Peptides against a protein of PDB entry 5H65. Designs and how they scored, part 106

Target 1, 294 residues: chain A of PDB entry 5H65
Amino acid sequence: QYLERTPLCAILKQKAPQQYRIRAKLRSYKPRRLFQSVKLHCPKCHLLQEVPHEGDLDIIFQDGATKTPDVKLQNTSLYDSKIWTTKNQKGRKVAVHFVKNNGILPLSNECLLLIEGGTLSEICKLSNKFNSVIPVRSGHEDLELLDLSAPFLIQGTIHHYGCKQCSSLRSIQNLNSLVDKTSWIPSSVAEALGIVPLQYVFVMTFTLDDGTGVLEAYLMDSDKFFQIPASEVLMDDDLQKSVDMIMDMFCPPGIKIDAYPWLECFIKSYNVTNGTDNQICYQIFDTTVAEDVI

## One batch from the design tools (peptide; made by RFdiffusion4, then SolubleMPNN)

Design b2_p12_4_s3 (from b2_p12_4, 5 letters changed)
Fold by OpenDDE base, seed 2:
Structure b2_p12_4_s3 (fold): chain B 294 residues (1-294), chain A 12 residues (1-12)
Amino acid sequence: as target 1 above (294 residues)
Amino acid sequence: SLEDLAKSTLDL
């Protein structure tokens, strides 16, 4: 993928679509706050949505906790079930279903839990002790995913989300189709349940300036640009600091742009129609920030 | 057991 370096002034005069290699300074970027830059992207419908906040999830799980687990759905060939009643005044029922591998309960680190009536805190605690957790509810004839507004799978500290528009949910028993019931690969779980998994992406707008011209370039990237997964950054302070450091390096506060390092990247132009207005936009692609900045 | 682990984790 060799491209000759093109000055921004030349790019700004050309029609889209085209691909360019550029060397420019990052004059500014938005949003400034990292958590605002991390979004969920559907690979099918291309919808961008916000990562749900804890408060949003609390509401969903609180609502789910008002439902009583259906006794008829306990203890199937797929899972063994245990139900507890909380000691608080609400006295909610919490059902935990331990998914079996070929009829045998696995080790905790290989075990998928299905949970009814759990709080976000409880689910997160469980996900740290077991392989994965799926929030579920009692359906008509089987357990079903609780809500696509919440994670369909929590694995460690990673919350996996599905697209409401593109997913056609299937019941929990469809997990039987999985050959491997030990690793619980998110994509496999999603496929079994009819879920189109959303992708964590960094979404930013860069204002680039090479001294010949200025243009805005859109960044939508999961893990290439920063070499940091967008899926992990929200739950890892060190990763957050790393991203912040990178951005501060390219766009240091309190100093003039003349002192900024050069950023080398690829951008592609494309046409966007907004009503009657035709605009050329730019997107960063196939770019990793280099450690060697000049 | 898995059950005991879950119960202890939930502090129930």
Scores: peptide ipSAE 0.688, ipTM 0.974, DockQ to the pose 0.677
Fold by OpenDDE base, seed 4:
Structure b2_p12_4_s3 (fold): chain B 294 residues (1-294), chain A 12 residues (1-12)
Amino acid sequence: as target 1 above (294 residues)
Amino acid sequence: SLEDLAKSTLDL
């Protein structure tokens, strides 16, 4: 879209809502740590959530491992099952269910695993050898998703999460509704299981300065701003380095702001009312930094 | 087999 550049001093005097094209320097940003800027966003209720830490997941999977797999739920038309007992002191029962496609076991790279009693480490190892893994538990009449506080699907190194508020969980047999049982598209899996998938987003606050004025702009973006998916960045050191390099380029440490590069971006203003206080806020939109550096 | 692959991956 086309918009004339507007100086920040002029923007700060105008009523919301409006859209602007600006050219400004990134004086500062928060949070400073990349891992703190990655959140989970529900597209339905718009709640922002923290990405669970490994420690949180360990607890969930430890609790899951205290439950015994139900023998009655093994070997259905949907999956073939195998149970092993670990050699550790606890002697955990680990049930792995290999999902079939029309009654036929697929190749490993096409195979979805359902797992009961697995640790986070074990699940992650499996997700690197198979297409994907769903942590499950034995329900009353069917396998069920273990816990929405944990990933409903682990595919490669990506953990897919669902919204607790918006999801209405269905049992595992609902995967039968999927025509394609080889690619295991996360959105399709979510739909079959009644899950509203959460989206990984970068969430940051930029302090922008063009020499005429200063304003704070909010960034919530999945993959456009950095041209890096928020869903992959936490598990990829190279992507993390790339984001850090971009931020260091716009806001280099140890030098004065006069030497900072100019950032071109689009911002929109909007009203926020807190009691008697009416505040105008700003959000960055439709901006890719690689294309907007001058 | 898938079973063998899973078992070996889990080091069981």
Scores: peptide ipSAE 0.688, ipTM 0.974, DockQ to the pose 0.680
Fold by OpenDDE base, seed 1:
Structure b2_p12_4_s3 (fold): chain B 294 residues (1-294), chain A 12 residues (1-12)
Amino acid sequence: as target 1 above (294 residues)
Amino acid sequence: SLEDLAKSTLDL
């Protein structure tokens, strides 16, 4: 439905909930650092989480590497296994399991690897040569996902995470239920393993000013606002530069707000109750920013 | 082979 543009001063006087079309300048935004603005969001419990740092992942995989692969779990109908011992690091055991499709090993670009004892660096290297990698550990009767604090699936440069709260993990043999064992769609893998996948989102607060009033609007968006996937931006320098360019365009440093371009967007108001205190908040929705300024 | 590719990738 078409909405006429409403000045911020009028919006600030109205009750929630309502939807508005606005034209305002981006006075400021937070957080300023791109990495801080990218979060993981659960579609079920709605928890927002930080994307783990590389150092955090290193610790998880180092801990995993202290465990010995169970020889009884090698070479099943689902996968063929190879175990290597590193020459350094006190002879670390690395087990790689090559998932088969109907009993046949696929081509590398269609092959899912399960890895025990791998470092983050090794896993990333493998994900560039094979279709995907799942870090696993030896369970009692089967291989199991290593840790939901780390990615459950690395596909190319994308790290896929699952929600600890909402997931009920199943053993790796449940991958047998997948009809297609070539594309390794993250959602399908997650479903098979009982994982609720987290979604990468941009989370930002915009301070908007149209000369009549000022309000803060919340942005939570995965790929619409910037037309850039939040899931890819952290691992792609060009995408990072693009986001930075967009933000610098709307909120250029070193110049007065009078010279800022106008931003057209949709915002919705909603009520937030904290005890006896009622507050009206605003969220940006259904908005795509273009490099062309109006 | 897949094994050779993995081994070479891991520099093992």
Scores: peptide ipSAE 0.688, ipTM 0.974, DockQ to the pose 0.674
Fold by OpenDDE base, seed 3:
Structure b2_p12_4_s3 (fold): chain B 294 residues (1-294), chain A 12 residues (1-12)
Amino acid sequence: as target 1 above (294 residues)
Amino acid sequence: SLEDLAKSTLDL
């Protein structure tokens, strides 16, 4: 995709859509806070959503914990079940279903847990000891995913979310369709349960200045731009620091833009209609900052 | 066992 470098002043005069290679300084960017730049994107309907905060999840799981596990749904060919009652005053019931592989319980690192009545903290703890965890509830005839407002799968420290609009949820027994019940690939789990998985993306607006003009470019990227997965950054302090360092490198605080490094990137223009107003917008694409520093 | 691990993890 070789393109000759085009100055921003020339780009600003051209009609969309077009693709450009540019060399510019990052005058500023928004949002400034990293956690605000991480969103969930549906690959199907393209809706952007906020990543739920801990408080949001707490509410969902608290609500889920008010429901009683259905004893009729315990211990199927797919899973073995255990129910515990908490020692607290409320006596909350927690049901954990250990998914079997061909009727055999796997090792913990290969085991998917289905959990009813668990708190966020409990689910996270379990996800660190087992392969993955799915929050579920007792449906009429089968276990069902608890709520798409919460992760449908917690694997390690990664919370996997599904699109409410595009998903058509199926009952938990559909996990039987998975040939591999050891790795629990998120996309496979999603497919089995009728979930359209959301993608973590960095969403930022860059103000670019090459001395000939100023242009705002939109960044929506999952893992290419920073070479850091958006899906992991919120749960990893080191990754957060890395992103911050990159941004500080290109847009260092406390110094003038004259001292900023040059950023080489690709941008594409596109038309946006807002009511009666037509606007040309720009988006960064196919750019990795680690490789494109000049 | 898986059950023991889960129980211990949950501190139940």
Scores: peptide ipSAE 0.687, ipTM 0.974, DockQ to the pose 0.677

Design b2_p12_4_s4 (from b2_p12_4, 5 letters changed)
Fold by OpenDDE base, seed 3:
Structure b2_p12_4_s4 (fold): chain B 294 residues (1-294), chain A 12 residues (1-12)
Amino acid sequence: as target 1 above (294 residues)
Amino acid sequence: SLFDLAESTLDL
């Protein structure tokens, strides 16, 4: 798409909604810490929520471990089960259910695990050896997802979360509906279990200055702006460094703004009503900065 | 086996 470049001073005088192409310097941005800029976004209800901390997850899984796996729910047509008792943790029961494909146990890299009573550490270890892990609990008649406050699926180093508001959870046997029980696509798993998956997004506010005016623009982006997935950045130091480098490039610390590089981006204006106040806000869209850095 | 892999991974 083509838009003529518009100076910020002109944009600030116009009504919303409109789309603009701008060239401006990134005077400042917030939050400054990358960890604080990564959120979970529901595509349905549009709620933004924090990514749970390790401590939060520890509590959830500790609570889950207080429940004993139901023997009646072990070894179904969908999965084979193994239960272990911890040696040093007051006999904590850990049940791992190995999901089968057409009645046959797959290879580890294709195997989905359902786990009861596991710690975060144990779950993460398993997710590094198997395709994916779902934390579950024994329901009345079937295994159920443990808690949407925790990941519904851990695949490699990625924690997949679901929206508590929009999801209508179904029992684990609904995984039978999946034709492909080898790749365990997160969206497919979510659909089978009645989960509306949340999306990792970068959420930042940019203060842009082109010399004619100053404008605050909102950034909510999953993987386009930095060409780095928000879903992976928290678990990868190299990706974090890359994002930091990009931000430092456009907003170098310790130097004056006159030496900052120009940032070209698209912004859209929109109206926000807060009580009796009508405000025009701006959002960055369809913008990639990583290509300019490479 | 998958069971052995899980057991070794968990180190319970």
Scores: peptide ipSAE 0.689, ipTM 0.976, DockQ to the pose 0.745
Fold by OpenDDE base, seed 1:
Structure b2_p12_4_s4 (fold): chain B 294 residues (1-294), chain A 12 residues (1-12)
Amino acid sequence: as target 1 above (294 residues)
Amino acid sequence: SLFDLAESTLDL
């Protein structure tokens, strides 16, 4: 629907909920660091959580590497297995299970690997040569996902995470339910394993000023606002640079706000209650920033 | 083979 542009001073006087089209300058935003603005969001329980850092993952995989692969779980109808012993690191055992399609090993670009005892570095190396990698551990009767604190699937440079709260993990043999064992669609893998996938989102607070008033607007967006996927930005320097460039365009450092470009966007107001206190908040929605600003 | 590719990639 068409919305007329409304000045911020008028918006600030109105009750929620309402939708507005605005034209304002981005006085400031938080957080300032891009990596702090990228979060994981559960579509089911709506919990926001931080993307694990490399150091966090290293710890998880180091712990996983202390467990010995169960030889009884190797070479099933679902996968063929190979185990290596490292020459260093006191003989760490690394098991790689190559998932078959209808009993046949696929090409590397179609092959899902299940890995026990691998480091983050090793897993990432493998994900560059094979379709995807799942970190696993030996369970009682089957392989199981290693830890939802780590990615359940690494495909290329993308780490896919699951919600600990909403997921009910199933053993790896449930991958047999997948009709297509070549593309390894993350959502399909998640469904088979009982995982609720988390979504990468940009989370920011914008302070908007149109000269008539100032308000803070919340941004939660996966790929529309910047036209850049939040799921890819942390692993791609060029995408990071692009986001930084966009933010610098709208909120340039070292110059006065009078020289800032105008940002056109949609915001919606909503009520937030905290005890006896009622507050009206604002969220940006259905907005894509233009490369050419007015 | 896939095994050889993995082995060479891991460099264990």
Scores: peptide ipSAE 0.688, ipTM 0.976, DockQ to the pose 0.734
Fold by OpenDDE base, seed 2:
Structure b2_p12_4_s4 (fold): chain B 294 residues (1-294), chain A 12 residues (1-12)
Amino acid sequence: as target 1 above (294 residues)
Amino acid sequence: SLFDLAESTLDL
C-alpha cells in the first residue's frame, strides 16, 4: 500500500482511526529483554499470554507422571504402544504411543509420538529424533491432551501452544480425521483436537521521534517486522543475536539520537477508552525493517 | 525399530 509520509506533529493532531507512513528515529523501546517481548497471542479471543518457562513445564509434566498409563488404551488402530519403567524416580511409568499411518508404523521422521509420563527433557529428546510429540494422558475412553498449559505439539525445537479459553478439546482418536499422517501440520493437529492454536508474537512499544514530535507505537508482529519468526527466536541463539543487532542498530547504546538511523514504517491510530479517559494509540503494521531502514 | 530408537533416546 502507498501512503504519503506524514510528520509526527501532524499525526498527533488528528483523530483516529487513520493510517500513516512515517519516517522516524527509534528513541527507545520496551521491553529491553527479548524473552520479555515474545508472547503468545490468540487469534480468536486476542488474549496475550506469556510463553511458559521451562520450570512451569517441568511441574506440569511431573504432575502428569504421577498417573499410571491405562492399559486399556494401549495398542489401538491409531497407534502402537510401549511402556518403560524408570530405574529411579520411584519407578515412573513412561508410555510412548507410536501413531500409525493406515495401520503401518512410519519412519521416525514421519512419526508422531504420544507420550504419557515423560519429563520435559525426555519429550525434547524424542522430538529431536521423531517428527513430533504430543504430551497426553489417559482419559476415560481414550487418550487426551495432557494440559493446554503445556505444548500440545512439540515439533523439533518448536513448542506449539493452544488457547485454554477458546479450545474445546477432543480425544486423541480424532487424529484419525487427518488425511496426512506424515507431516503433522500443527494447524491440522490443532483442528483435529479442537485446539485454537496460539501465535507467537513480538510485543514491543517503540518511542518514535522524527524531530517534529514524539509518539509511542505498539508492535505486535509474528514474523514480518524482523523477518524472524517469533516462534523460533527463543530457541535459536543466532536468531536472538540477529534481533539484538537490529535493535542495537536502530537504538545504539551510548550514542546520541542525532546519529540514529531513520526508520520508515506504517502506523495506524486507534481509540482506546479507559473509564472516562479516551486516548489515541498507535500500532505499527505492514512494516519490515529490512525494507524500511534508511 | 521405532521402539528401539525411542528406548535409546529416553535412556531410562
Scores: peptide ipSAE 0.688, ipTM 0.976, DockQ to the pose 0.733
Fold by OpenDDE base, seed 4:
Structure b2_p12_4_s4 (fold): chain B 294 residues (1-294), chain A 12 residues (1-12)
Amino acid sequence: as target 1 above (294 residues)
Amino acid sequence: SLFDLAESTLDL
């Protein structure tokens, strides 16, 4: 869609909602730290939440390891099981369930593991050797997802999370409904288990200045703005550096704003009611910085 | 085997 470029001074005088094409300089942005800008977003209830820290996950998995795997739930038509006892003083039991495809164990790169009693470190190690890992616990009659506060699926270096509010969890045997038991697509796994998957998003506030006016615009984007997936950036140093470089390019430290490059982007205005006050807010949309530098 | 790979990976 074509939109005529509108100066910020004109935009600031107009009622919402409207869409605009703008050219402005990025005077400042927040948060300044990249890890603070990555959040989880529910596409159903639209709740934003923080990505859990390793320390949080350690606690969850440590708690899970206090529960003994149920021997009755091992070796079903869906999976073959093996259990180990650690050599530490606690004698922690770790059960790994290898999901089969039509009764046959697949290759490691196609194999989904279900794990009971594993640490975060162990789970991450396994996820690098196998297709993916689901942390589980023994339920009454079936294996169940361990905790939605932890990833429901770890695939490579990506932790997939589900919405606690919108999800209605189903037991692990529901994975039988999947036609493809080799690729383990996160959305398919989520659907089978009754999980509403959360989306990684960049969440930032830009202060934009075109010389005629200044406004704050909200950015919530998963992979378009930077052409970098928010789901991968936290676990990839090179991607982090790339985002930092982009932000430094638009908002270089130690120089005057007059020397900043121009940023072209689309923004939409919307109304927010706070008590008796009606406020107009702005959000960036349909913008890729690599294409919008002039 | 898958079991051996998991065992070696876990290093329990």
Scores: peptide ipSAE 0.689, ipTM 0.976, DockQ to the pose 0.704

Design b2_p12_5_s1 (from b2_p12_5, 5 letters changed)
Fold by OpenDDE base, seed 1:
Structure b2_p12_5_s1 (fold): chain B 294 residues (1-294), chain A 12 residues (1-12)
Amino acid sequence: as target 1 above (294 residues)
Amino acid sequence: SLEDLASSTLDL
């Protein structure tokens, strides 16, 4: 789409909703810490949630490890099972279920693991050797997802989360409905288990200044603005550095705003009603920063 | 085997 560039002073006088192309300097942004800008967004109920911290996950998995795997749920047509007893952790039992493809065990890089009683560290180690891992628990008649407060699927270094409000969990045997039991596409796994997957998003507020006016614009973006996936940034130091470099380029610390580079972007205005008060807000859209910065 | 790989990975 083509839009004429509009000065901020003119935008600030106009009614919403409208779309604009602007050229402005990034005076400031919040939050300043990258990890605080990464959120989980539900595409259905639209709630924003914090990404669980490692400590939160540790607690969940420790609690799960206090439960004993049900031996009656082992070795089904869907999976082969093995149980180990740890030597140095008061005999903690760890059950690993290897999901089969049409009754045949696949290669490790195509194999989904279901794990009971595993720690976060153990699960992460396994996810680096196998295709993916689902933390589970023994239910009444079948294995079940452990907890939606933890990832429902760990694939490589990516933790996939589901919405507690929108999901209606189904038992593990529902994975039988998947035709492809080799690639383990997260959305397919989620659908089979009745999970509404959450989306990683960058959520930031930019204070923009073009010399004629100042306005705040919100950024909610998964992978377009930085050309970096929000789903991967928390687990990759290089990606974090890249985002930091981009932000430092547009908003360099210790330098006067007069020396800041110009940012060209699209913003849209929209109305927000708070009782009798109407407010116009702005959101950045369809904007990608220069890739040569990365 | 997958079992051996899992066991070795977990140091169990």
Scores: peptide ipSAE 0.636, ipTM 0.970, DockQ to the pose 0.676
Fold by OpenDDE base, seed 4:
Structure b2_p12_5_s1 (fold): chain B 294 residues (1-294), chain A 12 residues (1-12)
Amino acid sequence: as target 1 above (294 residues)
Amino acid sequence: SLEDLASSTLDL
């Protein structure tokens, strides 16, 4: 769909909902810090939540480490198990379950680990050597996901989270339903375990000014706007630098707005009712800044 | 083995 460019002054006078193509300068944006702009979004209930911090995860895994692995749940048709007792951490028991493919242990890069009693550091180290890791606990009849407040799947440097509201957790043996037990696609794992996966999104508010008017536009985007996945940016310094460079380019510090580059984007208007007050809000959509700058 | 890799990674 082709939209002609509309000045902000005209947009500000129109009723919602409508879609517009605009050309404006980024006067300012919030939040200023990148780590504050990355959120988790549920595609089902639309809840936005913070990405758990390392400290939050440490607490969850410390609590998990207080639980003893159930010997009865070791070595099933789905996985082979090994339990270690730590020497330097007061005899903490760590159970690692190596998921098999049709009864055969796969290569490390194809192997899913289930871990009981592991620390965040240990889990992260394992995720760099194996395909993926699921933090689990011993349930009554089977292994179960440890906690939806923690990642249900850690694959490389990506932490996959599930929605607590929308998920109905199933036991680990439901992974048997997966035909392919080598690639461990996050969505497939989530489906097998009854998890509604959350999506990493950039969440920002842009103040846009084209000289005719000023409006605030909301950005919620996973990978299009910056051409950088929100799921990877927090764990990659180079990606963080790239986002920072893009934002500094459009909104350079210490420079007058007259010298700012023009940003071309699509925005949609929508109505928001707060009690008796009705206001029109704007959201950026289908926009890639790299295409406008490069 | 996978166990060896895990144990070495965990420094156990």
Scores: peptide ipSAE 0.636, ipTM 0.970, DockQ to the pose 0.669
Fold by OpenDDE base, seed 2:
Structure b2_p12_5_s1 (fold): chain B 294 residues (1-294), chain A 12 residues (1-12)
Amino acid sequence: as target 1 above (294 residues)
Amino acid sequence: SLEDLASSTLDL
């Protein structure tokens, strides 16, 4: 949809909801730290959640490691199992289940691991050598996902999370329903296990100024605005630097706003009721920042 | 084997 550029002063006078094209300077933004701007968003209930910290995951996996794998659940048609006992840490039992494809063990780069009793460090190491890792626990009749507070799927350095509120977990044997047991697509895994996957999003508040007016606009975007996936940025120093560079370019420290580059973007207005207060808010949408546009 | 890879990765 083509939109004419509208000055902020005009936008500020109009009722919501409406869509606008604007050209403005980024006076300021929050949060300033990248890790604070990356959230998990549920597409169903729309709850925003913090990305769990390493310390949080350590606790979850430490608790899981106190449980003993159920011998009755080892070596099914779906997976072959191996159990190790650690030399230290009170003889912790670690069970790794290698998921088979049509009864055959695949190559490591196509293999999904189910792990019981693993530490975060161990799980991360495995995820770098195998296709994917799912932290699990022994249930009553089958293996089950360990905890939705932890990733339900780890692929390389990417942690996939599920919504606790919207998910209705199913046992691990439901992975049998997957036709493709080589690529382990996160959405497919989630569907099989009854998980509503959360989406990584950048959540920022921009203060925009075009000289005619000032408004605050929210950014909630997964990969379009920066052309950098929110799902990858926390685990990649180069991507982090790129985002920082972009933000520094639009909002350079120690420089007067008159020298700031212009940002062209789309914003939509919407009504928000906060108690007795009715306010109009703004959100950035369908916008990609390009270095050549500045 | 996959088991060997896992064990070596975990230093178990």
Scores: peptide ipSAE 0.640, ipTM 0.970, DockQ to the pose 0.645
Fold by OpenDDE base, seed 5:
Structure b2_p12_5_s1 (fold): chain B 294 residues (1-294), chain A 12 residues (1-12)
Amino acid sequence: as target 1 above (294 residues)
Amino acid sequence: SLEDLASSTLDL
């Protein structure tokens, strides 16, 4: 949809809601640290959550490892099971369930693993050799997802999380409903297990200045703005550097704003009520970072 | 086998 470019001074005088195309300089942004700008967003209830830290996950998996795998739940039509006892002093049991496709074990790159008693490190190692890993526990009648505070699916280096508020968890045997058990699409897995998947998003506040006015605009974006997936950035140093370079390009440190590149983007205004005060806020939308020709 | 791959990956 085409919108005529509007100067910020004009926008600041108009009522909300409206959509605008703007050309402005990025005077500043918050937060400055990339890891603080990556959040988990529920598309249904719209809650924003912090991405769990490694330490948080370690606690969850340590707690899970205190539970003994139920022998009765091993080797079903859905999966073949193997249990190992660790050589460490604790003698921890690790159960790995290899999900079958129509009763046949697939290739490793197509295989989903269900893990009981695994550490984060072990799970991550497995996810590098197999298609995907789901941390699980033994339920009353079936394997169940371990904890929505941990990833429900680890695929490569991507940790997929579900919304605790919106999800209604179903047991692992519901994976039988998937026709294709070689391409473990996160959304399909989520659907089968009753999970509302959370979305990784970049969350930032931009201070924009076009020389006529200054306004703050909110950014919530998964992969369009930077053309870098928020879901991958925390696990990839090169992607992190790329985002940093982009931000430094538009907001270079130690340089006057007059020398900053122009940023073209779309913003929408909306009303926010805070008690008796009505405030107009702005959000960036449908924007891919592109530098204007100077 | 998948089992061998898992065990070797985990050093178990």
Scores: peptide ipSAE 0.634, ipTM 0.969, DockQ to the pose 0.630

